# Peptides against a protein of PDB entry 6PSE, part 48

Target 1, 78 residues: chain A of PDB entry 6PSE
Amino acid sequence: PSEEEEYARLVMEAQPEWLRAEVKRLSHELAETTREKIQAAEYGLAVLEEKHQLKLQFEELEVDYEAIRSEMEQLKEA

## One batch from the design tools (peptide; aimed at target 1 A40)

Design b2_p29_7_s2 (made by RFdiffusion4, then SolubleMPNN; from b2_p29_7, 15 letters changed)
Fold by OpenDDE base, seed 5:
Structure b2_p29_7_s2 (fold): chain B 78 residues (1-78), chain C 78 residues (1-78), chain A 29 residues (1-29)
Amino acid sequence: as target 1 above (78 residues)
Amino acid sequence: as target 1 above (78 residues)
Amino acid sequence: SELEALLAETEEERRKGEELIRELLEKLE
């Protein structure tokens, strides 16, 4: 039998003591997984903020670049 | 008593049928939270890649900007 | 049967999630 079938059998045939232990184990895993999810989300948010700031800087540089480019073009055409 | 204390009491005093149902519930929540964790991680990676590409573009623009700025400065000083 | 399928799915998803988070963290550091 597969591990899954064995586990299912354990759950179905288990005594309260084993089931309580399993509830505790699953609760801990759920808490840990939740923490990891939150951490991943927080890092994603941090990167988003960094990207946003970078985008603002990029757009500002584009404006400055076009200003100089245009001025240069005018000087060369005059 | 708090909800947490009440829950702990339920786990300690519960019959096997309730405990099996709780194992099933927690397993479901764990699976769902795990999927959400993966989604959070994938989102973070996607944003990070976008930021990286933007940074490369920004750095390229900085080089071009400095080139034009320098050329303009030389022309004005001549 | 439903529980068996859920357990198998959860383990695979957990593994994938851990890998992705690890990769993300490595790139952020």
Scores: peptide ipSAE 0.152, ipTM 0.793, DockQ to the pose 0.905
OpenDDE base, seeds 1, 2, 3, 4: peptide ipSAE 0.213, 0.130, 0.146, 0.118; ipTM 0.807, 0.789, 0.775, 0.784; seed 1 fails the geometry check

Design b2_p29_7_s3 (made by RFdiffusion4, then SolubleMPNN; from b2_p29_7, 20 letters changed)
Fold by OpenDDE base, seed 5:
Structure b2_p29_7_s3 (fold): chain B 78 residues (1-78), chain C 78 residues (1-78), chain A 29 residues (1-29)
Amino acid sequence: as target 1 above (78 residues)
Amino acid sequence: as target 1 above (78 residues)
Amino acid sequence: SELEELLRETEEERREAEELFKKFLEEKK
């Protein structure tokens, strides 16, 4: 049997004291995992925004670079 | 009494059938929240890597741009 | 009751997490 099936059997056969402890454990883990999920989402969004700003700067620099490169090429051809 | 203490009291007074249902509910929510956390973390990591690669490209372009800009400035001074 | 307030806080935390995750997915598109 899978671990999930074994766990399900354990829950069905467990005494009230174990069940209460499991509710407490799961409640705590859920709260922690929820906070961690929020944190992960916030970090991801922050990095995404930083990447976006960097991309804009990169694109602006590319335009400026190509302009100077083109001008330089024209001068060297003369 | 605190909210946590009140909830704990309710859990202590609950019947096994309710406790099993609560374990099932919490387990399901924990599983879902965990998957979502992992997905958020994976996406955040991917974006971070993309930002890093972009930063490297940007820094390389900055070096090249400054080189050409300096050369162009010298030519214009003559 | 205090229990009801705790449940509301938990629901709000979940909702905030879901909304942030939703925004995360939308930005990924």
Scores: peptide ipSAE 0.099, ipTM 0.746, DockQ to the pose 0.653
OpenDDE base, seeds 1, 2, 3, 4: peptide ipSAE 0.072, 0.075, 0.075, 0.073; ipTM 0.732, 0.734, 0.739, 0.732

Design b2_p29_7_s4 (made by RFdiffusion4, then SolubleMPNN; from b2_p29_7, 18 letters changed)
Fold by OpenDDE base, seed 3:
Structure b2_p29_7_s4 (fold): chain B 78 residues (1-78), chain C 78 residues (1-78), chain A 29 residues (1-29)
Amino acid sequence: as target 1 above (78 residues)
Amino acid sequence: as target 1 above (78 residues)
Amino acid sequence: SELEALLARTEEERREGEELIRELKEKLA
C-alpha cells in the first residue's frame, strides 16, 4: 500500500486522540507555511525598495551624463 | 469566550467525524497557503531579476560617464 | 482518495516552494 493509502486509512480509522494530534500537526504546518509566505513577501518588498533607490541613482547619473555630453558637444562645436 | 478558546473546546470534545472533516479542511488550507508561498517566492525572484538588470544598466552608464568625463578633462587640460 | 491526492500534491508543491525560497534567499544574500 502507498503511504497515501495508509494515511487515508489512518484518518478513517483513527481514534479521537490521534485525530486531535493530527489537527495540531496540520495547524503547526499551516502556521509555518504562512510565516514562510510572509517572509518571501518581505524579501520581495525589500528588493523593490532597493530597486527603487537604484532607479533614482540611475536617473541622477543620466542627468549628469547628458550634462557632460552637452558640454562636450558645445566645446567641440566652438 | 474567545474564538480560539471555542475552537480548542471543539477539538477537545469533537466526535471523530468532525475531526476527520477538520483534518481535510486543514489539509486544503495548507495546500492553498503553500501555493501562495510559491507565488510570493516567484514574485520576489522576478523583482530580483529586474533589479539585477537595472544594476547592469547602471554600471554600463557609469563606464560611459567616466569615459566622457575623462575625455572632457583631457580636452580642458590641452 | 481526494485527500490522499491533495496531500501528495501539497508535499510536492511545498518542496518546490522551499527550493524557490532558498534560491531567492541565496540571490538576496
Scores: peptide ipSAE 0.183, ipTM 0.800, DockQ to the pose 0.913
OpenDDE base, seeds 1, 2, 4, 5: peptide ipSAE 0.133, 0.126, 0.119, 0.176; ipTM 0.774, 0.771, 0.755, 0.795; seeds 1, 2, 5 fail the geometry check

Design b2_p29_8_s1 (made by RFdiffusion4, then SolubleMPNN; its pose is not in this set)
Fold by OpenDDE base, seed 4:
Structure b2_p29_8_s1 (fold): chain B 78 residues (1-78), chain C 78 residues (1-78), chain A 29 residues (1-29)
Amino acid sequence: as target 1 above (78 residues)
Amino acid sequence: as target 1 above (78 residues)
Amino acid sequence: REEEERRRLEELERRREELLRRLREELEE
């Protein structure tokens, strides 16, 4: 039997004391995993905001660079 | 009593049938939350890589910009 | 694309923060 089938059988045959302990364990793991999921989302948002700010700075620098490049090209043609 | 205390009391007083159902529910929610956590982590890594590539491009452009700015300044002083 | 992804994440986070706030408020009662 698969591990899932074995676990399902264990749950079906388990005494109330084991079941209460398993509920407690699963509740704890769910709470931790939920916190980790939220933290991962918050991190992803922070990185995305940083990337956005960097993109704005990059675009500003591109404009300034093209302005100087164009001025330089005109000076070299004269 | 807090909802947590009420839930704890419910778990302590619950019949085996309820406990088995609760184990099943919590197992399902844990599996879903785990998948969502992994997806959030994978997304965060993708954004981080994109930000890294953008940072490299920005730094390259800064070098090129300073080179042209310096050349332009020298030409204007001559 | 980045702005759409940002809006999606901001919405998800706002919803999560609201859920967490509610859970904390309920635990403090």
Scores: peptide ipSAE 0.078, ipTM 0.745, DockQ to the pose 0.018
OpenDDE base, seeds 1, 2, 3, 5: peptide ipSAE 0.076, 0.073, 0.059, 0.066; ipTM 0.745, 0.742, 0.733, 0.742

Design b2_p29_8_s3 (made by RFdiffusion4, then SolubleMPNN; its pose is not in this set)
Fold by OpenDDE base, seed 5:
Structure b2_p29_8_s3 (fold): chain B 78 residues (1-78), chain C 78 residues (1-78), chain A 29 residues (1-29)
Amino acid sequence: as target 1 above (78 residues)
Amino acid sequence: as target 1 above (78 residues)
Amino acid sequence: RAAERAAREAELAARRAALEALRRLLEAL
């Protein structure tokens, strides 16, 4: 049997005391995993914002670069 | 009583059938939350890599910009 | 079946590695 099928059988054959302990364990793990998920999402959002700001700065620099390049080209042709 | 205390009492007073159903529910939610956590982490890492590549591109453009600025300054002074 | 198992194991390993990397990043903040 798969581990999942074996676990399912264990749950079906388990006594109430074990089941209560398992509910407690799973509740705890769910709470922790939920916190970790939120933290990961918040971090991802922060990095996304940083990337966005960097993109804006890059685009501004690109505009300035093209302006200077164009001016320099005009000066060289004169 | 807090919702947590009420839930704890419910678990303590619950019959095995309810407890098995609750284990199943919590297992499902944990599996889903775990998948979502992993997805959030993978997304955050992808954005971080994109930000890093963008930073490298920005730094390269900054070097090129300063080179052209310097050349233009020299041409204007001649 | 062996190839599918290996692929699933590799996917799980990669996901765990990604989570560990993120955790290290979060701890460094």
Scores: peptide ipSAE 0.118, ipTM 0.757, DockQ to the pose 0.016
OpenDDE base, seeds 1, 2, 3, 4: peptide ipSAE 0.113, 0.117, 0.108, 0.121; ipTM 0.750, 0.756, 0.749, 0.754; seeds 1, 4 fail the geometry check

## One batch from the design tools (peptide; aimed at target 1 I38 E42 L45 L48)

Design b2_p30_1 (made by RFdiffusion4)
Pose (drawn by RFdiffusion4):
Structure b2_p30_1 (pose): chain A 78 residues (1-78), chain B 68 residues (1-68), chain P 30 residues (1-30)
Amino acid sequence: as target 1 above (78 residues)
Amino acid sequence: LVMEAQPEWLRAEVKRLSHELAETTREKIQAAEYGLAVLEEKHQLKLQFEELEVDYEAIRSEMEQLKE
Amino acid sequence: MEELQTEIEENQERGEELLTELEERREEEE
């Protein structure tokens, strides 16, 4: 019997004391995973923002580069 | 009376939580995999930005060298 | 147990809002 069918038999045939403990155990597991899920989403928004700021800082540097490059090309007529 | 025959509710609770835990785990993992992808994207972009900085300095100094 | 279930429900709602915001911002960037 697989671990899944063994567990299914345990839930449908175990005593209430065991069922109460499993409810309690899963409640802790769910609370912790919900906390981890939330932190992972916050981390995503933070890095997504950092990336956004870096993109703007990059496009700003592209403009400053083009301005100097444009002036140099003009000067090569001298 | 004996509504105490109620292991059926506990069994319903074990199943409900087991499913919620599974979906929460999928969301967590999915959220983590996306966070890693943004880090990889940001890394590529940071490398490109530092390249542009060096090139920018290269032609800021090459000009100004235009000196008369 | 009642307090733990209330915490889970509140955190679940908040987590869903964060995940919706993260997806919307990703789509804006694409």

Design b2_p30_1_s2 (made by RFdiffusion4, then SolubleMPNN; from b2_p30_1, 12 letters changed)
Fold by OpenDDE base, seed 1:
Structure b2_p30_1_s2 (fold): chain B 78 residues (1-78), chain C 78 residues (1-78), chain A 30 residues (1-30)
Amino acid sequence: as target 1 above (78 residues)
Amino acid sequence: as target 1 above (78 residues)
Amino acid sequence: MEELRAEIEKQREEAEQLLKKLEELKEEEE
């Protein structure tokens, strides 16, 4: 039998005291995991915003670089 | 009475059938929330890697830009 | 500490909204 099947049997045959303890355990783990999920999502959003800002800065620098490169080429030919 | 106290009373006074259903519900929600947490973390790591690559490209472009800017300044003064 | 079912559900809903927003921004930035 798989661990899942054994767990299912345990839940089905368990006394109320064990079931109450399991509800408490699972509630605690769910709350903690939910908090961690929120933290992971918030971190992802923050990094995404930073990447977006960096991308805008990079594109602006590319424009400035091409402008100065073009001017440099004109000065060298004059 | 607070919702916490009411829930605690419900768990304490509930029949085994309700407790088993609650264990099943919480187990399912915990599994889903855990999966979502992992997905959020994986996405955050992917975005972080993309940002890091972009940062390296940006820094390389900055070096090239400063080099051409310096050369341009020298040409204008000559 | 005993965690409240209602609070857990609220936090899950908030997390789902945040994840949804993250996916929307992902589509806009890629």
Scores: peptide ipSAE 0.071, ipTM 0.752, DockQ to the pose 0.808
OpenDDE base, seeds 2, 3, 4, 5: peptide ipSAE 0.062, 0.076, 0.054, 0.057; ipTM 0.749, 0.743, 0.732, 0.746; seeds 3, 4 fail the geometry check

Design b2_p30_1_s4 (made by RFdiffusion4, then SolubleMPNN; from b2_p30_1, 16 letters changed)
Fold by OpenDDE base, seed 4:
Structure b2_p30_1_s4 (fold): chain B 78 residues (1-78), chain C 78 residues (1-78), chain A 30 residues (1-30)
Amino acid sequence: as target 1 above (78 residues)
Amino acid sequence: as target 1 above (78 residues)
Amino acid sequence: MEELRAEIARERREAERLIAELERKKEEEA
């Protein structure tokens, strides 16, 4: 039997004391996993904001670069 | 009593049939939350990689910009 | 980053197994 089938059988045959302990365990794991999910999402959003700021800086530098490139080209042709 | 205290009392007083149903519910929610956590983490990694690539492009442009700026400064001083 | 990817990959395989189980159960109940 798969671990899943074994677990399902355990739940079906378990006494109330085991079931209460399992509810407590699962509730705790769910709370922790939920916290971790939120933290992962928050981290992703933070990185996204950092990427956006970097993109803005890149675009500003591109404008400055093209300005200097154009000026330099004019100086070399004169 | 708080909702937490009420829930704790419910678990302590519940019949095996309710406890089995609660184990099933919590197992399902844990599985879904775990999936969502992983998806959030994968998204964060993807954005992090995109940011890293953008940073490399930015650094390349900075090098090119400083080279042209320096050359232009020399041309203006001559 | 590599360690995190490896961890996510492990957790993903575990979660996928759990999800597939839940989906089968939903189909059986339908």
Scores: peptide ipSAE 0.091, ipTM 0.760, DockQ to the pose 0.086
OpenDDE base, seeds 1, 2, 3, 5: peptide ipSAE 0.122, 0.111, 0.054, 0.133; ipTM 0.774, 0.764, 0.731, 0.776; seeds 1, 2, 5 fail the geometry check

Design b2_p30_2_s2 (made by RFdiffusion4, then SolubleMPNN; its pose is not in this set)
Fold by OpenDDE base, seed 2:
Structure b2_p30_2_s2 (fold): chain B 78 residues (1-78), chain C 78 residues (1-78), chain A 30 residues (1-30)
Amino acid sequence: as target 1 above (78 residues)
Amino acid sequence: as target 1 above (78 residues)
Amino acid sequence: SSLEEKEREYREFFQRILEEEEARRRAAAA
């Protein structure tokens, strides 16, 4: 039997006390996993924002670089 | 009573059939939440890698920019 | 770009998670 089938049998044969404990366990794990999921989402959004800010800085530097490159090319041709 | 206290009472007074159903429900929600957490982590790592690559490109451009700036300054002073 | 599309996908995914949580919190407070 698969672990899932074995677990299903355990749940079907379990006493109320075990079932209550299992509900408590699963509720706790769900709460923790939910918190971790939220934290991952918050962190992901923060990194996206940081990446966006970096991209803006990069694009500004590209403009400045092209300006200096063009000026330097003009100076070398004169 | 808080919702948590009410739920706790419900679990304590619940019949085995309800408890088995609740275990099944919580197991399903935990599995889904876990999948979403993992996916969020994977996406977060992908964004971090993209940010890192962009940072490397930015740093390379900074080096190139400083080189051209220095050369241009020398040309203007000559 | 393909990268921008992925970034949008990631953003939407993260936002959805947070919105669902906010909705759950509002429902619990009501």
Scores: peptide ipSAE 0.517, ipTM 0.863, DockQ to the pose 0.953
OpenDDE base, seeds 1, 3, 4, 5: peptide ipSAE 0.514, 0.514, 0.516, 0.513; ipTM 0.862, 0.862, 0.862, 0.861

Design b2_p30_2_s3 (made by RFdiffusion4, then SolubleMPNN; its pose is not in this set)
Fold by OpenDDE base, seed 2:
Structure b2_p30_2_s3 (fold): chain B 78 residues (1-78), chain C 78 residues (1-78), chain A 30 residues (1-30)
Amino acid sequence: as target 1 above (78 residues)
Amino acid sequence: as target 1 above (78 residues)
Amino acid sequence: SALEKKEAEYRAFFEAILAEEAARRAAAAA
């Protein structure tokens, strides 16, 4: 049997005390996992914002670079 | 009583059939939440990599910009 | 661009997670 089938059998044959403990365990794990999921999402959005700010800085530098490059090219052609 | 205390009481007083159903529900929610957490982490890492690549490009452009700026400054001083 | 599309997908996914959490909190408060 698959691990899932075996687990399902355990749940079906389990005593109330085991089931209560399992509910408690699963509830705790779900709460932790949910918190971690939220944290991952918040972090992901923060990194996206950082990347966006960096992109803006990069684009500004590109403009400045092209301006100087163009001026330099004009000076070299004269 | 807090919702948590009320839930705890429900679990303590619940019949095996309810407990089995709750284990099944929680297991399903945990599996889904875990999948979403993992996916969020993977996406976060992808964004981090993209940000890193952009940073490298930015630093390369800064070097090139400073080189041209310095050359231009020298030409203007002469 | 392909990169922008992926970024949008990532953003949407993260925002969906947070929106779900906000909805859960709102439901608990109701």
Scores: peptide ipSAE 0.517, ipTM 0.861, DockQ to the pose 0.938
OpenDDE base, seeds 1, 3, 4, 5: peptide ipSAE 0.515, 0.514, 0.515, 0.514; ipTM 0.861, 0.860, 0.860, 0.860

Design b2_p30_3 (made by RFdiffusion4)
Pose (drawn by RFdiffusion4):
Structure b2_p30_3 (pose): chain A 78 residues (1-78), chain B 68 residues (1-68), chain P 30 residues (1-30)
Amino acid sequence: as target 1 above (78 residues)
Amino acid sequence: LVMEAQPEWLRAEVKRLSHELAETTREKIQAAEYGLAVLEEKHQLKLQFEELEVDYEAIRSEMEQLKE
Amino acid sequence: SALEEELAELQARGEELMAEFFAALEEDEE
């Protein structure tokens, strides 16, 4: 019997004391995972924002580079 | 009376929580994998930005060398 | 009861944050 069918048998045939403990155990597992899930989403938004700021800082540097480059090309007529 | 024959509710709760836990785990893993992808993207972009900085300095100094 | 209240608050917060996170990813892809 697989671990899944063994567990299914345990839930349908175990005593209430065991069922109460499993409810309690899963409640803790779910609360912790919900906390981890939330932190992972916050981490995503933070790095997404960092990436956004870096993109703007990059495009700004592209403009400053083009301005200098444009002036240099003009100067090579001298 | 004896509504105390109620292991059926506990069993319903075990199943409900087991499913919620599974979906929450998928969402958590999915959220983590997306976070890693953004880090990889940001890394590529940081590398490109530092390249542009060096090139920018290269032609800021190459000009200004234009000195008369 | 206290664990169940905390879990309900975490789940409501998690649903909002996950909706915002997926909307931000869609915007980033555009």

Design b2_p30_3_s1 (made by RFdiffusion4, then SolubleMPNN; from b2_p30_3, 16 letters changed)
Fold by OpenDDE base, seed 2:
Structure b2_p30_3_s1 (fold): chain B 78 residues (1-78), chain C 78 residues (1-78), chain A 30 residues (1-30)
Amino acid sequence: as target 1 above (78 residues)
Amino acid sequence: as target 1 above (78 residues)
Amino acid sequence: SELREEIAKLKEEADRKMAEFKKAMEEEEK
C-alpha cells in the first residue's frame, strides 16, 4: 500500500493516543507555517515600501534631469 | 481557562471520531496555509525583482544626470 | 486521503520558495 493508504488506515484505525499526538503534531506545524507565512508577508511589505520610496526618488530625479536637459537644449540652440 | 487550555482539554477528552475529524481539519488548514506561504514568498520575490530593476534604472539616471550637470557647469564657467 | 502527500509536496515547494526569497532579500540588502 502507498504511504498515503497506510496513513489513511492509521488515521481510521488509530487509537486515541496516536490521534492526539497527530493533532499535536499538525497543530505545531500549522503554527510554524503560519509564522513563516506572516514573516514572508512582512518582508514583502518592507520591500514594497522601499520600492515605493525609490520610485519617488526616481521620479524626482527625472524631473531634475528633464529640467537640466531642457536648459542645456536651450543653450545649445542659442 | 485560555482558549489554548480549553482546546487542550478537548483534545485530551475527545472521542476518536472527533480526533479524526480534527486531524482532517488541521491537515486542510496546514495545506492552505502552506499554499499561502508559497504565495507570500513568490510575491516577495516579484517585488524584490521590481525594486532591483528600479534601482538599476535609478543608478543609470543618476549617471546621466551627473553627466549633464557637469557639462552644464562647465559651460557656465566658460 | 491524498492530503498527506499533498501537504508534503506543498511543504517542499514552500521551503524552496522561502529559501529563494530569503536569498534574494540578502542579496538586495547589500
Scores: peptide ipSAE 0.285, ipTM 0.832, DockQ to the pose 0.939
OpenDDE base, seeds 1, 3, 4, 5: peptide ipSAE 0.282, 0.278, 0.279, 0.284; ipTM 0.831, 0.830, 0.830, 0.832; seed 5 fails the geometry check

Design b2_p30_3_s2 (made by RFdiffusion4, then SolubleMPNN; from b2_p30_3, 15 letters changed; failed a check: too like the target's own chain)
Amino acid sequence: SELEAEIARLKEEAKRKLAEFKAALEEDKK

Design b2_p30_3_s3 (made by RFdiffusion4, then SolubleMPNN; from b2_p30_3, 15 letters changed)
Fold by OpenDDE base, seed 3:
Structure b2_p30_3_s3 (fold): chain B 78 residues (1-78), chain C 78 residues (1-78), chain A 30 residues (1-30)
Amino acid sequence: as target 1 above (78 residues)
Amino acid sequence: as target 1 above (78 residues)
Amino acid sequence: DELRAEIAELKERAKELLAKFKAAMEEDKA
């Protein structure tokens, strides 16, 4: 029998005390998993913000680089 | 009574049929929340990879910028 | 019930954050 079939049988044949304990266990796991999901989302947002800031800095540096390149080209042509 | 106290009472006084249904419900919610957590983590990893690539490009541009700046400074001093 | 309420609140918050993150990713890709 698959583990799922065995578990299903256990739930069907279980006493109320076991079922209450299982409800408590599953509730705890759900709460924990939910917190972890939130943390993952918050971390992802933080990384996205950092990426955005880095992109802006990169674009600023590109502008400065092209400015110096152009100035240098002008100096070499004169 | 707090919702928690009411739910705790419900679980304590519930018939086996209700408890089995609750186990099934919680199992389903746990599975869905777990999938969502995985998805959040996958998105976070993707952003991290993109940020890393951008950082490498930024560092390369900084090197090129400093090279041109130095060359231009030498040309101006000559 | 408080635990259920807390879980429900956390689930909703997580859903909102995931939606924001997904939206931001799509915007950055465009």
Scores: peptide ipSAE 0.168, ipTM 0.789, DockQ to the pose 0.860; fails the geometry check
OpenDDE base, seeds 1, 2, 4, 5: peptide ipSAE 0.168, 0.163, 0.112, 0.168; ipTM 0.790, 0.788, 0.766, 0.789; seeds 1, 2, 4, 5 fail the geometry check

Design b2_p30_3_s4 (made by RFdiffusion4, then SolubleMPNN; from b2_p30_3, 21 letters changed)
Fold by OpenDDE base, seed 3:
Structure b2_p30_3_s4 (fold): chain B 78 residues (1-78), chain C 78 residues (1-78), chain A 30 residues (1-30)
Amino acid sequence: as target 1 above (78 residues)
Amino acid sequence: as target 1 above (78 residues)
Amino acid sequence: SELRKEIERLKKEAKRKLEEFKKKLKEEEA
């Protein structure tokens, strides 16, 4: 039998004590996985905010660059 | 009693049928939460890559900006 | 009916993806 079939059989044939322990184990793993999910989301949010700030700075620099380029072009033509 | 204490009591007093159902429920929740954790990490990676590319572009623009600024300064002094 | 196998697969993938994210995050922030 596959490991899955064996596990399913174990759950079906298990005594209440084992089942309670399994509930506790799964609850713990769920809580841990949930915390890790939240942490990943928080990190992603932080990076998103940093990217947004960088984008604003980039756009500002583009404006300044085009201004200088335009001025330089005028000076070269004069 | 706290929700945690009430849940603990429920688990302790539950019949095997309820416990088996709870094992199944928690297993599904764990699988789903694990998928969500993956999704959060993948999203974070995507945003981080975008930020990295933007940073490189910003640095290139800074170099170009300084080059034009320097050239313009020379033209103004001539 | 293959829930446990799927959970284990997902756990392995999640670990890999999260580690990759943390690594890249550290590299970008440094």
Scores: peptide ipSAE 0.224, ipTM 0.814, DockQ to the pose 0.909
OpenDDE base, seeds 1, 2, 4, 5: peptide ipSAE 0.200, 0.198, 0.196, 0.224; ipTM 0.800, 0.799, 0.798, 0.815; seeds 1, 2, 5 fail the geometry check

Design b2_p30_4 (made by RFdiffusion4; failed a check: too like the target's own chain)
Pose (drawn by RFdiffusion4):
Structure b2_p30_4 (pose): chain A 78 residues (1-78), chain B 68 residues (1-68), chain P 30 residues (1-30)
Amino acid sequence: as target 1 above (78 residues)
Amino acid sequence: LVMEAQPEWLRAEVKRLSHELAETTREKIQAAEYGLAVLEEKHQLKLQFEELEVDYEAIRSEMEQLKE
Amino acid sequence: DEELREYFETLLREGKEQQSEEEEYARLVM
């Protein structure tokens, strides 16, 4: 029997004391995973923002580069 | 009376939590894999930004060298 | 990028709502 069918049999046939403990165990597991899930989403928003700021800082540098390059090309007529 | 025949509710709770835990895990993993992708994207962009800085300095110095 | 932001904002909101419900359920289980 696979671990899944063994567990299904345990839930449908175990005593209430065991069922209560499993409810409790899963409640802790769910609370912890919910905490991890939330932190992962916050991490995503943070790095998404960092990336956004970096993109702006990059496009700003592109403009400054073009301004200098544009002036140099003009100067090569001298 | 004996509504105490209620392992059926506990069994319903075990199943409910098991499913919620599974979906929460998928969401967590999915959120983590997205976070890694943004880090990879930011890394490529940081590399490109530092390249542009060097080129920018290269032609800021090449000009100014235009000196008369 | 906007779609990914909406995804994380929604996941964060729903996760906080779920965490509050889990705190109430934990007290009931106790």

